# Peptides against a protein of PDB entry 6B4J, part 82

Target 1, 315 residues: chain A of PDB entry 6B4J
Amino acid sequence: DITMQWYQQLQDASMQCVLTFEGLTNSKDSQAKKIKMDLQKAATIPVSQISTIAGSKLKEIFDKIHSLLSGKPVQSGGRSVSVTLNPQGLDFVQYKLAEKFVKQGEEEVASHHEAAFPIAVVASGIWELHPRVGDLILAHLHKKCPYSVPFYPTFKEGMALEDYQRMLGYQVKDSKVEQQDNFLKRMSGMIRLYAAIIQLRWPYGNRQEIHPHGLNHGWRWLAQILNMEPLSDVTATLLFDFLEVCGNALMKQYQVQFWKMLILIKEDYFPRIEAITSSGQMGSFIRLKQFLEKCLQHKDIPVPKGFLTSSFWRS

## One batch from the design tools (peptide; made by RFdiffusion4, then SolubleMPNN)

Design b1_p16_7_s3 (from b1_p16_7, 8 letters changed)
Fold by OpenDDE base, seed 2:
Structure b1_p16_7_s3 (fold): chain B 315 residues (1-315), chain A 16 residues (1-16)
Amino acid sequence: as target 1 above (315 residues)
Amino acid sequence: MELLSDEEIEELLKKL
């Protein structure tokens, strides 16, 4: 399976990255510990500052992240910080930055869906300039949300239930599994962020170049989902999230082919979702149903709420 | 399942 090979390759690359900066992370040296903390803050704080408020502020954040990744000194916590402070500094920053982008999907986008777009456009722009960050974003995303690959993890003989739950993307703390609503909320946030990344380009970059991880991957994701048996509640939820965020972009890009897929979803795949949907899960099912019916009736996919306009970039 | 032709899809979209 090409998809699973790709998944494994990204996970292996991520693991190798962690091993590369292990000297920095495990150092008992006071100076190394200080550098680690400074680099971690420099990588993560700018991402947490991303908001829908102003395009000018978003540009400042982008420039700061890009400067850091380019080996330039940046101001963080009142100190000058550079990846050159340690031989493993760049690898560490790339990993932590990618992790933070996915975490913003998991937390911020999960709570505020419109936040997907400003986070995604920065992530896309950074990915274009720093491909390794993009690969690490995918690795973190796939690990936290296997449905973004997509695949459904399977229980293996001898596996602990908690480990299986974690593989499915659940948080398990003190032998207590996360509630289903919280789980789906986090998964939704990550899928929405991914759906935004694949369609957005940083407006101040070279937009004539090919997107490093564009809508073709969105098309692949849909095709793969449709070739899988639906999972109760999960498939209906994430399919809706994905289509709501990037359906308009896919419609514009693939035209008639997109509508073929949407009809296939409605007429063939949707009944399969219905067959596995319990009465307590009808909310996600009905939401997807209404979305599909509305889109087919109007022959249009609406631009998602929070989509960045020209007025945003002039602010 | 044979994917519907572009023409068949256009006709279906017109009927919707």
Scores: peptide ipSAE 0.028, ipTM 0.641, DockQ to the pose 0.061
Fold by OpenDDE base, seed 4:
Structure b1_p16_7_s3 (fold): chain B 315 residues (1-315), chain A 16 residues (1-16)
Amino acid sequence: as target 1 above (315 residues)
Amino acid sequence: MELLSDEEIEELLKKL
């Protein structure tokens, strides 16, 4: 399976990255530990500062991240920090940065859906300039949310239940699996972030180049989902999340073909979702139903709340 | 899956 090969290649690259900077992470040297901490903060703090407040602030954050990845010194915690402080510094920063972007999907976007757009546009812009960061974003995303690939992990004979739960994307702490609502909330955040990334370009970059992971991947994702059996509650939730965030962009890009896809979802795929939906899962089902019906009735998918406008970039 | 024609899409949209 080509999709699974792609998944595995990204995971292998991510694992190799971890091995590459193991010397930095496992060092007992006080100076190395200090460098590690400084690099980690320099990589992650700017991402946490991303907000919907002003385009100018977003540009400052982007420039800082790009400078760091370019080997330039940046100010962090009152100190000058550079990836050149350690031979493994760049690999470490790329990994931690990618991890942080996905974490913002998992946490910030999960709680505040509008946050997807400013985070995504920075991630997209950084990905354009630093492809390795993009690959690592995908690796982290796929590992935490296999539905972003998409695939549904299967239980294998001899597998521990906790390992299977983790493969499904659940957090397991002290032998306790997270509640379904929290799980779906995190998955939603990550899918929404992904749906935003694939449609956004950094406005100050070279827009003549193709998007490194553009809307064609959104089309692919939908096609793959529709070719899979729906998973109870999960498919209805994430399909809604995806369409709400990138449906308008897909509509504009694919036009008639998009509507064919949407009709297919409503007439063919949605009944399959309904068939596996229990009474306790009606919330996600109803939300998807209402969304599809509204979009088809109006012959339009609304621009998602929080979408970045020209006025945002002038602020 | 077989995709609907443009005419079929328009017909379906009218029914909604």
Scores: peptide ipSAE 0.025, ipTM 0.656, DockQ to the pose 0.057
Fold by OpenDDE base, seed 5:
Structure b1_p16_7_s3 (fold): chain B 315 residues (1-315), chain A 16 residues (1-16)
Amino acid sequence: as target 1 above (315 residues)
Amino acid sequence: MELLSDEEIEELLKKL
């Protein structure tokens, strides 16, 4: 399975990255610990500052992240910080930055869907300039949300239930699994972030180049989802999230072929979702149904709320 | 990451 091979390759690369900076993370030296903390803050704080407030502020954040990744000193916590302070500094920063982008999908986008767009455009722009960060974003995303690949992890003989739950993307703390609603909320945030990344380009970059992970991956994702048996509540939820965020972009790119896919979802895939939907899960199913019916009736998919406009970049 | 080829996309769509 090519998709699973790709998944595994990204996970292996991520694991190798962790091994390369283990010296920095495990150091008992006080100076090394200080450098680690400074680098971690420099990598993560700018991402936390991403907001829908102004395009100028977003550019400042982008420039700061890019400067850090380029080996330039940046101001963080009142200190000058550079990846050159430690031989493993760049690998560590790339990993933590990628992790933080995915975490913003998991937390910020999960709570505020419109936040997907400013986070995604920065992530896309950084990915264009720093491909390794993009690969690490995918690795973190796939690990936390296997449905972004997509695949459904299977229970293997001898596997602990908690390990299986973690493979499915659930948080398990003190032998307690998270509630289904919280799980779906986090998965939704990550899928929405992914759907935004694949369609957005940093406006101040070289637009002549092909998107490093563009809409063709969105098309692939839909095709894979439709070729899988639906999972109760999960498939209906995430399919809606994905289409709400990138459906307009896919419509513009693939035109008639995209509409054919939507018809197939409505006519052929919906009965399969319905067959596995319990009475308590009808909300996600109905929401997806109403969305698709409205889009097919109007022959249009609306631009998602929070989509960045020219006025945002002039702000 | 290598972009999916048009052929790979078409193969995925054939199952639709």
Scores: peptide ipSAE 0.025, ipTM 0.676, DockQ to the pose 0.375
Fold by OpenDDE base, seed 3:
Structure b1_p16_7_s3 (fold): chain B 315 residues (1-315), chain A 16 residues (1-16)
Amino acid sequence: as target 1 above (315 residues)
Amino acid sequence: MELLSDEEIEELLKKL
């Protein structure tokens, strides 16, 4: 289908990107190794510095990332670093930057849901100026979290179980698959980051331009999820994560259509989720149920905790 | 999925 074609195209582009900078990554030359390390740090450290503390600091981080991607020298680790130091430097930095954004979803947002918003607004702003970074973000996201596409990977004949588990997004180390709770935590972080990206615009950019990957993709995601058979625990968890983060934005954008969708979730889709929910998985289901019931009762979806306010940008 | 009318939705919302 079209969605799977899109998924594959992004994966292919990501793979081609890796091949493009393979000379830099596989070089045995000491100078090339140094450049690689410097570029990697320059690409990733600013992302790790993103916090909810001050809008001014966030702007500085954004400007630094943008400068790096624009071929300007930036200070990193006490040294001047530029993508022009190697012909493959830009491709490498774009890839590593995108990877790092997704990793922050997987790790930081997974542990601190509020972190989704400052990370996402930077990612969105960078995506607007550097579309290739956006495509690579999607590629990394889709690979780590196929549910962000969304699709549920299927076991194919002859496939190793471990490979299938990895396709599902599980981490497998020493032939041990990660625990379901840890898996869901990571998936939640990535979905929350995605849900934040699609609704946020960098406030210092040209906001008259169309969002490069806006709420229409969120609407598509929601529609596709609802048209799929629910996956045990996963669907309830990620649907909640998605709606908690971007439900308010979707409500504002789609209004009555959104409420129709919400009712359909409650009345039609919930029984399907319930039917596959075990007693040990009831927590995710109940959380989603309570959230939707509250929203329907109040005819409102709250602004998510951690949403960036005007006061944040003045700090 | 057949979408309920706006009136039907409002009625359902009142029952909740």
Scores: peptide ipSAE 0.025, ipTM 0.673, DockQ to the pose 0.055

Design b1_p16_7_s4 (from b1_p16_7, 9 letters changed)
Fold by OpenDDE base, seed 5:
Structure b1_p16_7_s4 (fold): chain B 315 residues (1-315), chain A 16 residues (1-16)
Amino acid sequence: as target 1 above (315 residues)
Amino acid sequence: MELLSQEEIDELLSKL
């Protein structure tokens, strides 16, 4: 399976990255620990500062992240920090930065869907300049949300139930699995972030280049989801999240072919989702159904709430 | 029923 090979390749690359900076992370030296903490903060704090408030602030955050990744010193916590302070500093920062972008999908976007767009445009712009960060974003995303690949992990003989639950993307703490509603909320946030990344370009970059992970991957994702058996509550939820965020962009890009796909979802795929939907799970199914019916009736998919406008970049 | 074969997906992607 080509999709699973791609998944595994990204996971292997991510694992190799962790091994490369193990010396920095496991060091008992006081100075090395200080450098690690400074680099950790420099990589993650700017991402946490991303907001929908002003385009100028977003540009400052982008420039700071890019400067750090370029080996330039940046101010963090009142100190000058550079990846050149340690031979493993760049690998460590790239990994932690990518991890933080995915965490913002998991946490911030999960709670505030409009936050997907400013986070995604920064991630896309950084990915364009630093492809390794993009690969690591995918690796972190795929590990936390296998539905972003997409695939459904299978239970194997001899596997612990908790390990299987973690593979499915559940958080398991003290032998207690995460509640389904919280799980779906986190998965929704990550899918929404992904759907935003694939359609957005950093406006101050070289627009002549092809998007490093563009709408073609969105089309692939949609096609793959439709060729899979639906999963109870998960498929209806994430398909809605994906289409609400990037449906307008896909419509503009693929035109008639995209509408054929939406008709196919309504006519052929909905009955399959319905067949596995319990009475207590009808909410997600109904939401998806109503969304598609409205879009097909109006022959339009609305621009998602929170989409960045020209006025945002002038602020 | 498979909606799109891998070949069909690849063909659609090649037209981007």
Scores: peptide ipSAE 0.022, ipTM 0.649, DockQ to the pose 0.088
Fold by OpenDDE base, seed 3:
Structure b1_p16_7_s4 (fold): chain B 315 residues (1-315), chain A 16 residues (1-16)
Amino acid sequence: as target 1 above (315 residues)
Amino acid sequence: MELLSQEEIDELLSKL
């Protein structure tokens, strides 16, 4: 399975990255610890500052992240910080930055869906300039949300139930599994972020270049989902999330082919979702149904709420 | 039966 191979390769690369900066992370030296903390803050704080307030501020954040990744000193916490402070600094920053982007999907986007777009456009732009960050974003995303690959983790003989639950993307704390609603909320946030990343280009970059992980991956994702047996509640939820965020972009890109896919979703795949949907899960099902019906009726997918307009970039 | 064949997917992807 090519998809699973891709998944595994990204996970392996991520693990190798962790091993690469292990010296920095495990150091008992006070200076190394200080550097680690400074680098971690420098990598993550700008991402947390991403907002829909002004395009100019977003540009400043982008420039700061890019400068950091480029080996330039940046101001963080009132100090000058550079990845050159430690031989493993760049790898560490790339990893932590990627982790933070995914975490913003998991947390911020999960709570505020519109936040997907400013986060995603920065992530996309950074990915364009720093491909390794993009790979690490995918690795973190896939690990936390296997449905972003997509695949459904399988229980293996001898596996602990908690480990299986974690593989499915559930948080398990003190032997208590996360509630389904919270789980789906986090998964939704990550899928929405992903759906935003694949369609957005940093407007101040070289737009002549191909998107490093563009809408073709969205098409692939849909195709893969449709060729999988639906998972109860999860598939309906995430399919809606994905289409709501990137459906308009897919429509514009694939035109007639997109509508064919949407019809297939409605006519062929949707009944399969219905068949596995319990009464308690009808909310997600109905939401997807209504979305599909509306889009097919109007022959239009609306621009998602929070989509960055030209006015945003002039602010 | 696959809802979309790999060939169809690839064809659609090639248009990107």
Scores: peptide ipSAE 0.024, ipTM 0.655, DockQ to the pose 0.111
Fold by OpenDDE base, seed 1:
Structure b1_p16_7_s4 (fold): chain B 315 residues (1-315), chain A 16 residues (1-16)
Amino acid sequence: as target 1 above (315 residues)
Amino acid sequence: MELLSQEEIDELLSKL
């Protein structure tokens, strides 16, 4: 499977990245520990400051992240911080930055769906300038949410149940698996972030360049999901999340072909979802059903709530 | 059941 090979290559590259900065992360030297913490804060704090408040603030955050990745000194925690402070600093910052973007999907977007757009536009813009950060975003995203690939992890002989649960994206702490609602909430956040990234371009970059991971990947994702057997509750939830966030963009890009896809979902795929949906899981199914019926009836997919407008960028 | 063949997917992607 070409998709699984690509996924494994991303994971291998991510693991290799971790190995490249192992000296920094495992150092017992007090100065190295200080540098590590300063770099980690410099990479992650700006991402946590992303909000829907003002476009000007978002630009400042972007510029700070880009400056850090470019080897320029940035102010963090009252100190001047640069990736040049350690030979492994750049690799470490790229990894931690990518991890933080995905973490914002997992946490912030999961709780506030509108947060997907400002986070995604910064991530997309940084990815355009720093392709390695983009690859690491995908590596982190796909590891935490295999459904974003998409694939369903399989139980292998000799595998511990907890390890399988983790592969599926569940958090397991103290031999207790995460509750299904919390799991789906986190997966939803990550899918929504991904759906936003593939459609957004940083407005202050070179817009003539091709999106590094654009809507063609969204189209592929959708087609692949539809060719897979649905999973109980998961498929209905994530398909809705994806279509709510990027359905309008896909409609504009693929026109009639997109509508054919929606009809296929309604006529051919929905019965398969229904067949595996228990009475206790009807909420996600009904939500997807109502969304599709509304879109087909109106022959339109609404622009998602939180989509960044021209007025946002002028603020 | 395959909803879209790989050929159909490739055709749709080629229109980009």
Scores: peptide ipSAE 0.023, ipTM 0.645, DockQ to the pose 0.110
Fold by OpenDDE base, seed 2:
Structure b1_p16_7_s4 (fold): chain B 315 residues (1-315), chain A 16 residues (1-16)
Amino acid sequence: as target 1 above (315 residues)
Amino acid sequence: MELLSQEEIDELLSKL
């Protein structure tokens, strides 16, 4: 399976990255510990500052992240911080930055869907300039949300139930599994962020270059989902999230082929979702149904709420 | 990463 090979390659690369900076992570030296904390803050704080408020502020955040990744000193916590302060500094920062982007999908986008777009455009722009950050974003995303690959993890003989639940993307704390609503909320946020990344380009970069992980991956994702048996509640939820965020972009890119796929979803795949949907899961099912029917009726997919306009970039 | 070939996508669409 080519998809699973890709998944495994990204996980292996992520693991190798962790091993590379293990010296920094495990150092008992006071100065190394200080550098680690400074680098972690420098990598993550700018991402947490991303907002829908002003394009100018978003540019400042982007420039700061890019400067840090380029080996330039940046101000963080009242200190000058650079990845050159430690031989493992760059690997550590790339990993923590990528992790933070995915966390913003998991937390911020999950709570505020419109936040997907400013986070995604920064992530896309950084990915274009720093491909390793992009690979690490995918690795973190795939690990937290296997449905972003997509694949459904299987229970293996001898596996602990908690480990299986974690593989499915659930948080398990003190032998208590996360509530389904919270799980779906987090998964939705990550899928929405991914759907935004694949369609957005940083406006101040070289737009003539090919998107490092563009809409072709969105098309692949849909094709793969349709080739899988639907999972109760999960498939209806995430398919809706994905189409709401990037359906307009896919429609523009793939035109007639996109509409054929949408018809296939409505006529063939949707009944399969219905067959596994319980009465308590009708909410996600109904949302997907209404979305598909509206889009097919109007022969249009609306631009998603929160999509960045020219006025945003002038602010 | 090898994406699904256009042929694989078309095969999925041919079931329409």
Scores: peptide ipSAE 0.026, ipTM 0.686, DockQ to the pose 0.236

Design b1_p16_8_s1 (from b1_p16_8, 8 letters changed)
Fold by OpenDDE base, seed 2:
Structure b1_p16_8_s1 (fold): chain B 315 residues (1-315), chain A 16 residues (1-16)
Amino acid sequence: as target 1 above (315 residues)
Amino acid sequence: SDEELQELLNAPLQLP
């Protein structure tokens, strides 16, 4: 399976990255510990500062992240911090930065859907300049949300139930599995972030270059979902999230082909979702239904709420 | 084309 090979390759690359900076992470030396903490803060704090407030502030954050990844010193916590402070500093920062982008999908976007766009445009721009960060974003995303690949993890003989639940993307703490609503909320945030990344380009970069992970991956994701059996509540939720965020962009890119796919979703795939939907899960089902019907009726997919406008970039 | 759509649906991962 080509999809599973790609998934595994990204996970292997992520694992190798962790092994590469293990000396930094496991060091007992006080100076190495200080450098590690400074680098971790320098990588993650700028991402947490991303907001929908002003394009100028977003540019400052981007420039700071890019400077750090380029080996330039940046100010963090009142100190000058550089990846050159340790031989493993760059790999560590790339990994922690990518992890933080996915965490913002899992936490911030999950609670505030509009936050997907400013986070995604920074992530896309950084990915264009630093491909390794992009691969690590995918690796973190795929591990936390297998539905972003997409694939459905299978229970293996001898596997603990908790480990299987974690593979499905659930948080398990003190032998208690996460509530379904919280799980779906986190998955939604990550899918929305991904759907935003694949369509957005950093406006101050070389926009003539090919997007490093563009809308063709959105088409691939839809195609793969349609070739899979729907999961109860999960498929209806995430398919809606994906189409709400990137449906307009896919419509513009693929034109008639996109509408054929949308009709296929409505006529062939949607009944399969209905067949597995319980009375308690009708909310996600109805939301997807109404979205598809409205889009097909109007022959248009609305620009998503929070989409970055020219006025945002002038602020 | 419809053929291209079917190819995309049948072979979703064209890895670069």
Scores: peptide ipSAE 0.027, ipTM 0.687, DockQ to the pose 0.233
Fold by OpenDDE base, seed 5:
Structure b1_p16_8_s1 (fold): chain B 315 residues (1-315), chain A 16 residues (1-16)
Amino acid sequence: as target 1 above (315 residues)
Amino acid sequence: SDEELQELLNAPLQLP
């Protein structure tokens, strides 16, 4: 399976990255620990500062992240920090930065859907300049949300139930699995972030280049989802999240072909979702139904709430 | 046609 090969390649690259900076992470030396903490803060704090407030602030954050990845010193916590402070510093920062982008999908976007766009445009712009960060974003995203690939992890003989639950994307702490609503909320945030990344480009970059992970991956994702059996509550939730965020962009890009896809979803795939939907899960199903019916009736998919406008970049 | 749609669905599964 080509999709599983791609998944595994990204996971292997991520694991190799972790091994590369293991000396920095496992060091008992006080100076190495200080460098690690400074680099971790320098990589993650700017991402946490991303907001919908002003385009100028977003540019400052982008420039700071790019400077750090370029080996330039940056100010973090009142100190000058550079990836050159340790030979493993760049790999560590790339990994932690990518991890933090996905974590913002999991936490911030999950609670505030409109936050997907400013996070995604920074992630896309950094990916364009630093492809390895993009691969690591995918690796972290795929590991936390296998539905972003998409694939459904299978239970293997001899596997612990907790390990299977973790493979499915659930958090398991002290032998307690995460509640379904919290799980779906986190998955929704990550899918929404992904759907935003594939359509957004950093406006101050070289727009003549092809998007490193563009809307063709959105089409691929939909095609793969439609070729899979639906999962109870999960498919209806994530398909809605994806279409709400990137449906307008896909409509503009693929036009008539995208409408054929949407009709196929409504007429062929939607009954399959209905067949596995319990009475307690009708909320996600009804939301998807109403969205599809509205889009088909109006022959339009609305621009998602929080989409970045020209006025945002002038602020 | 259903065939054209299937072709569209299958074509993007080729990962770059």
Scores: peptide ipSAE 0.034, ipTM 0.712, DockQ to the pose 0.269
Fold by OpenDDE base, seed 1:
Structure b1_p16_8_s1 (fold): chain B 315 residues (1-315), chain A 16 residues (1-16)
Amino acid sequence: as target 1 above (315 residues)
Amino acid sequence: SDEELQELLNAPLQLP
């Protein structure tokens, strides 16, 4: 399976990255610990500062992240910080930066869907300049949300139930599994972030370059979902999230072919979702159905709320 | 065509 091979390749690359900076992370030396903390803050704080307020502020954040990844010193916590402070500094920063982007999907976007766009445009722009960060974003995303690949993890013989639950993307703390609503909320945030990344380009970059992980991956994701059996509640929820965020962009890119895909979803896939949906889970399916039927009726998919306009970039 | 759509849906994922 080519999809599973890709998944495993990205996970292996991520694991190799962790091994590369293990010396920095496991060091007992006080200076190494300080460097690690400074690098971690320098990588993650700018991402947490991303907001929908002003395009100028977003540019400053982007420039700071890019400078850090380029080996230039940046100001963080009142100190000058550079990846050159440790031989493993760049690998560590790339990993932590990628992790933080995905975490913003999981936390911020999950609570505020409009936050997907400013986070995604920075992530996309950084990915263009730093492909390794992009691969690590995918690795983190896929591990936390296997539905972003997409695939459904299977229970293996001898596996603990908690480990299986974690593979499915659930948080398990003190032998208590996360509630389904919280799980779906986090998964939704990550899918929405992904759907935003694949359609957005940093406006101050070289626009002639091909998107490193563009809308073709959106088509791929939809195609793969349709070729899978639906999962109760999960498939309907995440398919809605995906289409709400990137449906307009996919419509513009693929035109008639995308409309055919939407018809296929309605005619062939909805009955399969409905067949596995309990009465208590019908809310997610109804929301998806209503959205798609409205799009088909109007022959239009709305621009998502929070989409970055030209006025945002002039602010 | 419906065939073109099926080809697109069945197209091997060109992983970069």
Scores: peptide ipSAE 0.059, ipTM 0.746, DockQ to the pose 0.242
Fold by OpenDDE base, seed 4:
Structure b1_p16_8_s1 (fold): chain B 315 residues (1-315), chain A 16 residues (1-16)
Amino acid sequence: as target 1 above (315 residues)
Amino acid sequence: SDEELQELLNAPLQLP
């Protein structure tokens, strides 16, 4: 399976990255610990500062992240910080930056869907300049949300239930699995972030280049989902999240083919989702149904709430 | 490739 090979390659690259900077992370030296903390803050704080307020502020954040990844000194916590402070500094920063982008999907976007767009445009722009960060974003995303690949992890004989739950993307703490609503909320945030990344380009980059992970991957994602058996509540939730964020962009890019896909979802795939939907899960199903019916009736998918306009970039 | 994209574009439409 080509999809599973791709998944595994990204996970292997992520694991190798962790091993590469293990010397920095496991060091007992006081200076190494200080450098680690300074680098971690320099990588993660700018991402946490991303907001919907102004395009100028977003540019400042982007420039700071890019400067850090380029080996230039940046100001963080009142100190000059550079990845050159340690031989493993760049690998560590790339990993922590990618992890933080996915974490913003899991936390910030999960709670505030509109936050997907400013986070995604920075992530896309950084990915264009730093492909390794993009691969690490995918690795972190796929590990936390296998539905972003997409695939459904299978239970293997002899596997602990908790390990299987973690593979499915659930948080398990003190032998307690998270509630389904919290799980779906986190998965939704990550899918929405992904759907935003694949359609957005950094406006100050070289737009003549192909998007490093563009809308073709969105089409691939839909195709793969439709070729899989639906999961109860999960498929209806994430398919809605994806189409709400990315549907307008897919419509503009693929036109007639997109509408054929949407009809296929409504006519062929919906009955399969309905067949596995319990009475307590009808909310996600109804939401998806109403969205598709509205889009098909109007022959339009609305621009998602929070989409970055030309006015945002002039602010 | 453009061919791979076309295959991907056609794959969902060929779902039984």
Scores: peptide ipSAE 0.026, ipTM 0.674, DockQ to the pose 0.106

